# Ledger of designs, part 33: peptides against a protein of PDB entry 3HUF

Target 1, 320 residues: chain A of PDB entry 3HUF
Amino acid sequence: MWIIEAEGDILKGKSRILFPGTYIVGRNVSDDSSHIQVISKSISKRHARFTILTPSEKDYFTGGPCEFEVKDLDTKFGTKVNEKVVGQNGDSYKEKDLKIQLGKCPFTINAYWRSMCIQFDNPEMLSQWASNLNLLGIPTGLRDSDATTHFVMNRQAGSSITVGTMYAFLKKTVIIDDSYLQYLSTVKESVIEDASLMPDALECFKNIIKNNDQFPSSPEDCINSLEGFSCAMLNTSSESHHLLELLGLRISTFMSLGDIDKELISKTDFVVLNNAVYDSEKISFPEGIFCLTIEQLWKIIIERNSRELISKEIERLKYA

## One batch from the design tools (peptide; aimed at target 1 K41 S44 K76)

Design b2_p16_7_s2 (made by RFdiffusion4, then SolubleMPNN; from b2_p16_7, 6 letters changed)
Fold by OpenDDE base, seed 5:
Structure b2_p16_7_s2 (fold): chain B 320 residues (1-320), chain A 16 residues (1-16)
Amino acid sequence: as target 1 above (320 residues)
Amino acid sequence: DKEEEILKEADELEKE
């Protein structure tokens, strides 16, 4: 989201979030959803127009800012952004930091981009929330992204957490739920004059983790916890692969259960399967190897003695 | 009063 601050109390010492939309900036406007009052004699009554675009799909992957357009409203002394005069037709900016000078005002408005990108695990939830979040200047998507800051967990009562949720947790992404999204949608007016009133996602995250026994106390408890073990996995999910890497596993990939030959078995401690393959092919599992799902593996990983538990299962099947 | 102070300070800085 874009946040503006200013020197010399020209914004009354307040930080403001700018959501996607159009703002008239000037001395003789009242602060509201479409106006920014700036207190200086050197600023025109109506000085500039700020237009913030909704996030692009690219912004979700890059964590880049919503496009920021500045237009001078035909003022005597113009408007500058990053020490450059704004062109007559206005200019658009994709920099994360903007120093905006209105006329001869000695104080600048500082606009900065606070990165917030929300990944959804569930397509239905994305469909429900994407429009509202985009109107807050928050990029949204389903696919894993290095720019992802928050992850929406699907709360289905009694279901195991998804691989996406597991991976998000290990990546130290802030896990949130629909309650947080609902709260975000309501704060739009309250944060006009005080950007600090934005809800803290970390508190939501702490509450989710505290109230769900499927999470370890920290990602650090699981990261590299299986260092030294080797697994084979079906080459179907990139997230699954990355999750297993974060556990410190050496990973071999195969295309079908039939590709699990004696050589692979000799080098592999266990096989990780998705639920569909596990359920359908359990009768056809290779002899002498431990096969489990990612969800089953996760249940072991969250235990304090995860290495011992895995070792026992490996030994049990090597000698069966 | 605060607005007048801010305006005064801005005016002083513009005169420097």
Scores: peptide ipSAE 0.032, ipTM 0.612, DockQ to the pose 0.190
OpenDDE base, seeds 1, 2, 3, 4: peptide ipSAE 0.027, 0.026, 0.027, 0.031; ipTM 0.591, 0.631, 0.607, 0.658; seed 4 fails the geometry check

Design b2_p16_7_s3 (made by RFdiffusion4, then SolubleMPNN; from b2_p16_7, 6 letters changed)
Fold by OpenDDE base, seed 4:
Structure b2_p16_7_s3 (fold): chain B 320 residues (1-320), chain A 16 residues (1-16)
Amino acid sequence: as target 1 above (320 residues)
Amino acid sequence: SKEEEILKEADKLEEE
């Protein structure tokens, strides 16, 4: 989201979130959803127009800001952004930091992009929330992104947490739920005057972790916890691969259980399967190797003695 | 303050 603050008292000492939309900026406007009052006699009554675009799909992957357009409203002394005069037709900016000077005002409006990019675990929740979040200037998507700051966990999953949720946790992404998204939707009007009223996602995350026994206390408890072990991964997602890497595992990828010969079994500690393959192929598992799902592996990893637990299972099957 | 002086000087440059 875009946040503006200003030097001196020209914004009355307040920070403001700018959502996608159009704002008239000037001395003789009243603060509302489409106006920003700036207090200086050196600025025009109606000085500039700010237009913030909704996030693009590209912004979700790059972590780029919503496009920020500035137009001078034919003022005497013009408008500058980053010491450059705004062109007659307006200019568009993708920089994360903008110093906006209105006329000869000695104080600048500082606009900065607060990185917030929300990944969803499922398409149904994305379809429900994407429009509202985009109107807040928050890029959203399903696929993993280096720009992802938050991950939405579905509360109605009375089931085991998904691989996506596990991976998001290990990546130190802030896990949030529908309650946080609902809160974001309600504060839109209140943050006009005070950007600090934006809800703290870290508090939501802490509450999720505290109230769900499927999470360890921290990602650090799990990261590299299985260092020194090796696994074969069969018919799993890319997220599953990345998850296993974060556990410190050496990973071999195979297409079928038939690809696992005696030599590989001797070098592999266990085989990781998706749920569908695990359930369908239980009868055809190679002898002398420990086969488990990612969910079963996760249940071991969250235990304090995870290394000892997995070692016992490996030994049990190698010497049977 | 120095900032107040700058503001006062800027306020003389009233834009329409």
Scores: peptide ipSAE 0.025, ipTM 0.642, DockQ to the pose 0.194
OpenDDE base, seeds 1, 2, 3, 5: peptide ipSAE 0.023, 0.025, 0.023, 0.022; ipTM 0.589, 0.625, 0.598, 0.571; seeds 1, 3 fail the geometry check

Design b2_p16_7_s4 (made by RFdiffusion4, then SolubleMPNN; from b2_p16_7, 5 letters changed)
Fold by OpenDDE base, seed 3:
Structure b2_p16_7_s4 (fold): chain B 320 residues (1-320), chain A 16 residues (1-16)
Amino acid sequence: as target 1 above (320 residues)
Amino acid sequence: EKEEEILKEADELEKE
C-alpha cells in the first residue's frame, strides 16, 4: 500500500494510507476518500491530482508498487517528484519512494510503498476476495511468488493443512484467514488518517498457530530438521519440492513410480508422494523403500523427535 | 489551534 507522510505540519503530523483511486491535493480541500489537505502558504487551493492504479499481475510477482500518477493542476510553481518537474500531461511512477514537492513548499510529501502481497491456496477464495483486495492496492494470486508476504489458509474444519500452507509457514510468510480479509475490507470504508490503524496480520497469524496443533511453534523448528536425509519425489509440484528443500533434504525427482530403480533406492531414504498417487498406487510400491505422503511427513517433522521417528520408519521397512 | 492559525495566515496572504 502507498503511505504518505510529510515533514513539518503540512500533513498535520499524520501518516495516511492511499488506496487505489484519485485524490485532489491542495490547501483548500477537506480530507476525505478523494482529497488530501496540505497546509502551507506556498501550496495552491487545488495543487495536484494523485491517481493510484490497482495492482497489475506483474506486481504480484515483483512486489512492486501500484502505479502512482501525479498531475499538476496548472499551478504557478508546478509540482516536482524526485526533483523532476511533473510534465504537463502528468507523469507515472513505479519507484517505491517518491518525494513530492508542491510548488515552493519547503517541506516535501514523502510517499513510500509498504509491500503487501497475498497468495491464496484456493482459487475459489481468490475469486471471492481478489477484487476487494486489489481495491486496497494489494496484489493477489495463486502461484508461489518471492514477493508473497501473506498466505490465506483455507479453513476446512477437520482437514489437514495443505502443502501450500506448510510451505508458506516454513518460508516465514504470514498465514492469515478469512477473518483477517474481512477486517481488511472494513478498512476501505474508513478514511485512514493514521497508517498505524492498519490491522496487524501478525496477531491473526499468532492466533492461527496457537489454536492449531498442526503447526510447530516456529518455522525454525522444522527448517533443516531433516538435514542429512535423502528423498525421492514425483515431479508434480514446485511447492512440494521447495518444501522438502526447506527441510534440508537431498531431493531426487522421478516422473513415474516405474522410474524408481535399484540405483535410486540405494541413494534414497524415503519416497515422498502426493495423496492422489499414494492412494492410487499403494499396491504397486517398490519393495524395500519407505513411501509416505507430504502430509504424513509433516506429521513427523512437527514432532520434537522427528529425526528419530523417520529413522525408525526407514529401518522398519529395510528389514521387512 | 496551530492548524487554525496556519489556515488563517494562509487566508490573509491570499488577500494580499
Scores: peptide ipSAE 0.028, ipTM 0.584, DockQ to the pose 0.538
OpenDDE base, seeds 1, 2, 4, 5: peptide ipSAE 0.023, 0.006, 0.015, 0.028; ipTM 0.560, 0.301, 0.510, 0.579; seed 5 fails the geometry check

Design b2_p16_8_s1 (made by RFdiffusion4, then SolubleMPNN; its pose is not in this set)
Fold by OpenDDE base, seed 4:
Structure b2_p16_8_s1 (fold): chain B 320 residues (1-320), chain A 16 residues (1-16)
Amino acid sequence: as target 1 above (320 residues)
Amino acid sequence: DKEKEYEEELEEEKKE
């Protein structure tokens, strides 16, 4: 989201969120959802127009800011952004930091992009929330992205956490839930969107982890916890692969259980399967190899003695 | 000081 602040109390010492939309900026406007009052005699009554666009799909992957348009409202002294005069028709900016000078005002409005990109685990939840979040200037998506800052966990009562949630946890993404999203949606209803109204996502995350025994105490407890072990997995999910990599596993991929030959078995400690394959093929598992699901693996990983547990299971099946 | 100078300039420009 875009946040503005300014020196010299020209914004009354407030840090304000700018959601996608249009704002008239000037000395003689009243602060509301479409106006930003700036307190300086050096600025025009109506000085500039700020227009923030909704996030693009590209912004979700790059973590780039919503496009910020600045137009001078035909003022005598003009408007500058990053020491450059704004063009007569306005200019658009994709920089994460903007120093906006209104006329000869000695103090600048500093606009900065606070990165917030929300990944969803479930397409139905994305469909439900994407529009509202985009109107907050928050990029959203389903696919993994290096720009993702938050991950929405789907709360299904009594189910194991998803691979997406496991991976989000290990990559140190802030896991949030629907309660946090609901709170974010309420921030838009404020007349003056002060940055202080933003909920602490880390508090939400801490509460999720604390109240769910399916999470380890920290990602660090699991990262590289299986270093030195080797697995084979069905080439089905990039997230699954990345998850296993974060566990420190050497990974071989196969397309079917029939591709698990003696050579693969010789270098593999266990086989990781998805639930569908595990349930359908459990009768036809290759002899001499330990097969488990990612969810079963996760249950072992969250234990303090995960390496010992895995070793015992491997030994049990090698000598059976 | 600079702010006052700019205020004076803007007030002069309103009188023109």
Scores: peptide ipSAE 0.112, ipTM 0.784, DockQ to the pose 0.085
OpenDDE base, seeds 1, 2, 3, 5: peptide ipSAE 0.097, 0.000, 0.033, 0.102; ipTM 0.759, 0.269, 0.660, 0.795

Design b2_p16_8_s2 (made by RFdiffusion4, then SolubleMPNN; its pose is not in this set)
Fold by OpenDDE base, seed 4:
Structure b2_p16_8_s2 (fold): chain B 320 residues (1-320), chain A 16 residues (1-16)
Amino acid sequence: as target 1 above (320 residues)
Amino acid sequence: SKEEEFKKELEEEKKE
């Protein structure tokens, strides 16, 4: 989201979130959803127009800012952004930091991009929330992104956490839920006056972890916890592969259980399967190798003695 | 202060 602050108390010492939309900026406007009052005698009554666009799909993957357009409203001394005069028709900016000078005012409005990109694990939840979040200037998507800052966990009572949630946790993404999204939707008016009223996602995350026994105490407890072990996995999802990599596993991929030959077995400690394959093919598992689901693996990983537990299962099947 | 200097400059420019 875009946040503005200014020197010399020209914004009354307050920071403000700018959501996608259009703002008239000037000395003689009242702060509301479409106006930004700037307190300086050196600026025009109506000085500039700021227009913030909704996030693009590219912004979700790059963590780039919503496009910020600035137009001078035909003022005597113009408007500058990053020491450059704004063109007559306005200019658009994709920099994460903008120093906006209104006329001869010695104090600048500083606009900065606070990166927030929300990944969803569930397409139905994305469909429900994407429009509202985009109107807050928050990029959203389903796919993994290096720009992802937050991950929405689907709360299904009695279900194991998904691979996406596991991976998000290990990647140190802030896991949030629908309650946090609901809260974000309500702050739109309050943050006009004070950007500090944004909800703390880290507090939400801490509460989720604390109240769910499916999470380890820290990602660091799990990262590289299985270093030295080797697994084979069905080539199904990138998230599953990345999860296993974060556990420190050496990974081989296969397309079917029939591709698991003696050579692969000799180099592999266990086979990781998805639930569908595990349930359908459990009667046809290769002899002499430990097969488990990612969810079963996760249940072992969250235990303090994960390495010993895995070793025990491997030994049990090698000597049977 | 920079603000006082600037106020002074603005008052001078209004007199031209």
Scores: peptide ipSAE 0.019, ipTM 0.475, DockQ to the pose 0.069
OpenDDE base, seeds 1, 2, 3, 5: peptide ipSAE 0.016, 0.000, 0.017, 0.000; ipTM 0.480, 0.269, 0.502, 0.253; seed 2 fails the geometry check

Design b2_p16_8_s3 (made by RFdiffusion4, then SolubleMPNN; its pose is not in this set)
Fold by OpenDDE base, seed 5:
Structure b2_p16_8_s3 (fold): chain B 320 residues (1-320), chain A 16 residues (1-16)
Amino acid sequence: as target 1 above (320 residues)
Amino acid sequence: DIEKEFEEEEEEEKKE
């Protein structure tokens, strides 16, 4: 989201979030959803127009800012952004930091981008929330992204956490729920006056982890916890592969269960399968190899003695 | 005097 601040009390010492939309900026406007009052005798009554666009798909993957357009409203002394005069038709900016000078005002409006990118675990929740979040200047998507800051967990009572949730946790993404999204939607008016009134997602995340026994105490408890073990994985999910890498596993990939030969078995401690393949093919698993799902692996990995538990399961099936 | 330049703009805007 875009946040503006200014020196010299020209913004009354307040920080403000700018959501996607159009703002008239000037001395003789009243602060509201479409106006930014700037207190200086060196600023025109209506000095500039700021237009913030909704997030692009690219912004979700890059964590880049919503496009920021500045137009001077035909003022005597013009408007500058990053010491460059704004063109007659306005200019658009994708820099994360903007120093906006209105006329000859000795103080500048500083706009900075606070990165927030929300990944959803399922398309239904994305469909429900994407429009509202985009109107807050928050990029949203389903795919894994290095720019993801928050992950929406689907709270179905009594369901196991998904691979997406497991991976988001290990990546140290802030896991949130629909209650946080609902709360976030209510603060839009209050943050006009004070950007600090934005709800803290970290508190929501702490509460989710504390109240759910499917999470370890920290990502660090799981990262590299299976270092030295080798697995084979069906090449079905990039998230599953990345999750296993974060556990410190050496990973071999295969395309079908028929590719699991004696050579692969000799180099592999266990085979990781998705739920669909595990349930359908469990009767045809290769002999002498431990096969498990990501969910079964997760139940082991969250235990303090995960290495010992994995070793015992490997031994049990090797001697059966 | 920057203040005077803006007072002049305010007087011009009152004449339009």
Scores: peptide ipSAE 0.106, ipTM 0.803, DockQ to the pose 0.103
OpenDDE base, seeds 1, 2, 3, 4: peptide ipSAE 0.041, 0.041, 0.035, 0.068; ipTM 0.739, 0.738, 0.707, 0.771

Design b2_p16_8_s4 (made by RFdiffusion4, then SolubleMPNN; its pose is not in this set)
Fold by OpenDDE base, seed 5:
Structure b2_p16_8_s4 (fold): chain B 320 residues (1-320), chain A 16 residues (1-16)
Amino acid sequence: as target 1 above (320 residues)
Amino acid sequence: DIEKEFEEEEKEEEKE
């Protein structure tokens, strides 16, 4: 989201979030959803127009800012952004930091981008929330992204956490739920006056982790916890592969269960399968190899003695 | 005096 601040009390010492939309900026406007009052005798009554666009798909993957357009409203002394005069038709900016000078005002409006990118675990929740979040200047998507800051967990009572949730946790993404999204939607008016009134997602995350026994105490408890073990994985999910890498596993990939030969078995401690393949093919698993799902692996990895538990399961099937 | 320049502009805009 875009946040503006200014020196010299020209913004009354307040920080403000700018959501996607159009703002008239000037001395003789009243602060509201479409106006920004700037207190200086060196600023026109109506000085500039700021237009913030909704997030692009690219912004979700890059964590880049919503496009920021500035137009001077035909003022005598013009408007500058990053010491460059704004063109007559306005200019658009994708920099994360903007120093906006209105006329000859000795103080500048500083706009900075606070990165927030929300990944959803399922398309239904994305469909429900994407429009509202985009109107807050928050990029949203389903795919894994290095720019993801928050992950929406689907709270179905009594369901196991998904691979997406497991991976988001290990990546140290802030896990949130629909209650946080609902709360976030209510603060839009209050943050006009004070950007600090934005709800803290970290508190929501702490509460989710504390109240759910499917999470370890920290990502660090699981990261590299299986270092030295080798697995084979069916090449079905990039998230599953990345999850296993974060556990410190050496990973071999295969395309079908028929590719699991004696050579692969000799180099592999266990085979990781998705739920669909595990349930359909469990009767035809290769002999002498431990096969498990990501969910079964996760139940082991969250235990303090995960290495010992994995070793015992490997031994049990090797001697059966 | 920048303040005077703006006070003069305000007086011109109030006359239009």
Scores: peptide ipSAE 0.074, ipTM 0.789, DockQ to the pose 0.105
OpenDDE base, seeds 1, 2, 3, 4: peptide ipSAE 0.037, 0.037, 0.034, 0.045; ipTM 0.736, 0.737, 0.716, 0.763

## One batch from the design tools (peptide; aimed at target 1 R27 K41 I43)

Design b2_p17_1 (made by RFdiffusion4)
Pose (drawn by RFdiffusion4):
Structure b2_p17_1 (pose): chain A 301 residues (1-255, 262-274, 288-320), chain P 17 residues (1-17)
Amino acid sequence: MWIIEAEGDILKGKSRILFPGTYIVGRNVSDDSSHIQVISKSISKRHARFTILTPSEKDYFTGGPCEFEVKDLDTKFGTKVNEKVVGQNGDSYKEKDLKIQLGKCPFTINAYWRSMCIQFDNPEMLSQWASNLNLLGIPTGLRDSDATTHFVMNRQAGSSITVGTMYAFLKKTVIIDDSYLQYLSTVKESVIEDASLMPDALECFKNIIKNNDQFPSSPEDCINSLEGFSCAMLNTSSESHHLLELLGLRISTFMKELISKTDFVVLNGIFCLTIEQLWKIIIERNSRELISKEIERLKYA
Amino acid sequence: SEEEAEKLEEEVLEEEE
């Protein structure tokens, strides 16, 4: 999401999260959901218009920011963005850091993008919540993405967690649920500062894994728990390969050396396991000679 | 709110002067 702050006291020492939509910025304007007051001699009463476009699907995958547009409102002293004078018809920016000078004001309004892309585990969940989050400047999606910062697991209806959840836990993504989304549905009309929504997501994640038999204590204890082992799978997607890599496994992808060298076959007279079955063992027992002894029992037998 | 914002504007401009 987009955030602005400034040196000096021109924004009253406060920062602000800017959502998609339009703002009028000026010396004689009150701070509300659509105006930003910036006090300095050389800043016109109504000085600039900031327009932030809603996110595209591509930004969920690239981590790119919502398009940020600045128009100078025919002012006495002009507007610059990253030292470029804003012409008539305005300019649009896709960079993540913007230094915005209004008039001759010696202090710049500094706009920066904080990464936040939310992956859903369920298509009906994505369809229900996507428009809400997009209006906040938060890209969403279902498929795997390297720009995902948060993952929304389904209601853990007293049942096993999905592979998407296991994978998000291992790659150190913050796992959140419906309750955090309900919090996000509160905030569009609000004027709140930088990092206002992020800590609650971490609190939600820390609470989810507490007293939960689908999770161990941390991603750290899960990572490289199966080192020394090897495995094989059919047309492994790069995500499943990365998931198995994170477990410390050696992997052989196939389309007498696929059988005796390989300890087990991971699926979607050889011995086979699902990732769902592998997760049950990855949690269960204690040590390296115990949590990887149940998996060593399933191989010999 | 608007009156408080205008008052604050005047105070800041006086301090800058």

Design b2_p17_1_s1 (made by RFdiffusion4, then SolubleMPNN; from b2_p17_1, 6 letters changed)
Fold by OpenDDE base, seed 1:
Structure b2_p17_1_s1 (fold): chain B 320 residues (1-320), chain A 17 residues (1-17)
Amino acid sequence: as target 1 above (320 residues)
Amino acid sequence: SEEEAKKEVEEFLKKEE
């Protein structure tokens, strides 16, 4: 989201979130959802127009800012952005930091991009929320992105957390739920005057983790917890692979259970399978190797003695 | 000047109180 602040208290000392939309900026406007009052005799009554575009698909992957357009409203002394005069037809900016000078005002408006990208675990939830979140200037998507700051957990009552949720947790992404999204959608007006009034996603996250025994106390409890172990994984999702990497595992990939030969077994402590393969091909598992699902692995990983538990299972099957 | 601009802000805020 775009946040504006100003020097010399020309914005009344307030930090303001600018959502996608159009804002008239000037001396003689009243602060509201489409106007920004600037307290200076050196600026025009209506001085500039700021237009913030909705996020693009690219912005979800890059964490880049919503496009920021500035137009001077034919003022005597013009408008500058980053020490450059705004063109007659207006200019568009993709920089994360903008210093906006209105006329001869000695103080600048500083606009900065606060990155917030929300990944969804469920396409149905994305479809439900994407429009509203985009109107807040928040990029949204389903695919894993390095720019992801928040992850929407799918609430399935009584089900294990998804691989996506596990991975989001280990990546230290702030996990949120539908209740947070609902709250976020309602606060748009309240945060106009004070950007600090943005709902605390970390509090939501803490509550989710505290109330769900499927999560360890921290990602650090799980990261590299299986360092020194090796696994073989069916070439499935990249997310699953990255999850196993974050556990500190050495990973070999295979395309089918038939590819698990004696050589692979000799180098592998256990095999990770998806649920479908695990259930359907259980009878075809190689002898002398521990096979488990990611969900089964997760249940072990969240235990304090995860390394001991894994070791016991490996030993049990090697000598069986 | 910056000093003048600060005074303008102060004067404005005093009028809204």
Scores: peptide ipSAE 0.331, ipTM 0.885, DockQ to the pose 0.148
OpenDDE base, seeds 2, 3, 4, 5: peptide ipSAE 0.329, 0.325, 0.325, 0.326; ipTM 0.885, 0.883, 0.883, 0.884

Design b2_p17_1_s2 (made by RFdiffusion4, then SolubleMPNN; from b2_p17_1, 7 letters changed)
Fold by OpenDDE base, seed 3:
Structure b2_p17_1_s2 (fold): chain B 320 residues (1-320), chain A 17 residues (1-17)
Amino acid sequence: as target 1 above (320 residues)
Amino acid sequence: KEEEAKKEVEEFLKKEE
C-alpha cells in the first residue's frame, strides 16, 4: 500500500494510507477519501491530483507498487517528484519512494510503498476476495511468488493443512485467514486518518498457529531438519519441491513410478508421492522403499524427534 | 523559509483549536 507522510507537519503530523483512487491535494481541501489537505501558504488551494491505480498481475510477482500518477493542477510554481518537474499532462511513477514537492513549499510529501501481496491457496477464495483486496491496493494471486507477504489459509474443518500452507509457513510468510480479510475490509475508512490503524496480520498469524496443532512452534524447527536424508518425488508440483528443499532434503525427481529403478532406490531414503498417486498405486509400490505423502511427512517433521522417527520408518521398510 | 513554514502550521493548528 502507499503511505504518505510529510516534513514540517504540513500533513498535521499524520501518516495516511492511499488506496487506489483519486485525490485532490491542496491547502483549501478537507481531508476525506478523495482529498488531502496540506498546510502551507506556499501551496495552491487545489494544487495537485494524485491517482493510484489498482494492482497489476505483474505487481503480484514483483511486489512492485501500484502505479502512482501525479498531475499538477496548473499551479504557478508547479509540482516536482524526485526533483523532476511533473509534466503538463501528468506523470506516472513506479518507484517505491516518491518525494513530492508542491510549489515552493520547503517541506516535501514523502510517499513510500509498503509491500503487501496476498497469495491464495484456492481459486474460489481468490475469486471471492481479489476485487476487494485490489481496491485496497493489494496484489493477489494463486501461484507461488517471491513477493508474497501473506498467505490465505483455507479453513476446512478436520482437514490437514495443504502443501501450500506448509510451504508458506516454512517461507516465513504471514499466514492469514478469511477473518483477517474481513477485518481488512472494515478498516478502510479508519486508516485514512491514521495509517497505524491497519490491522496487525502477525497477531492473526500467531492466533492461527496457537490454535492449530498442525503447525510447529516456528519455521526454524523444520528448516533443514532432514538435512542428510535423500528423497525422490514425482515432478508434479514446484511448491512440493521447494518445500522438500527447505527441509534440507536431497531431491531426485522422476516422471513415473516405473522410473524408480534399483539405482534410484539405492540412493534414496524415501519416496514422496502426492495423495492421488499414493492412493492409486499403494498396492504396486516397489519393494524395499519407503513411500509416503507430503502430509504424512509433515506429521513426522512437526515432531521434535522427526529425524529419529523417519530413520525408524526407513529401517522398518528396508528390512521388510 | 522552514521557520516561516513551521509558524504557518502552528498558526493553522491554533485556529482549529
Scores: peptide ipSAE 0.266, ipTM 0.854, DockQ to the pose 0.149
OpenDDE base, seeds 1, 2, 4, 5: peptide ipSAE 0.057, 0.042, 0.057, 0.050; ipTM 0.689, 0.682, 0.692, 0.687

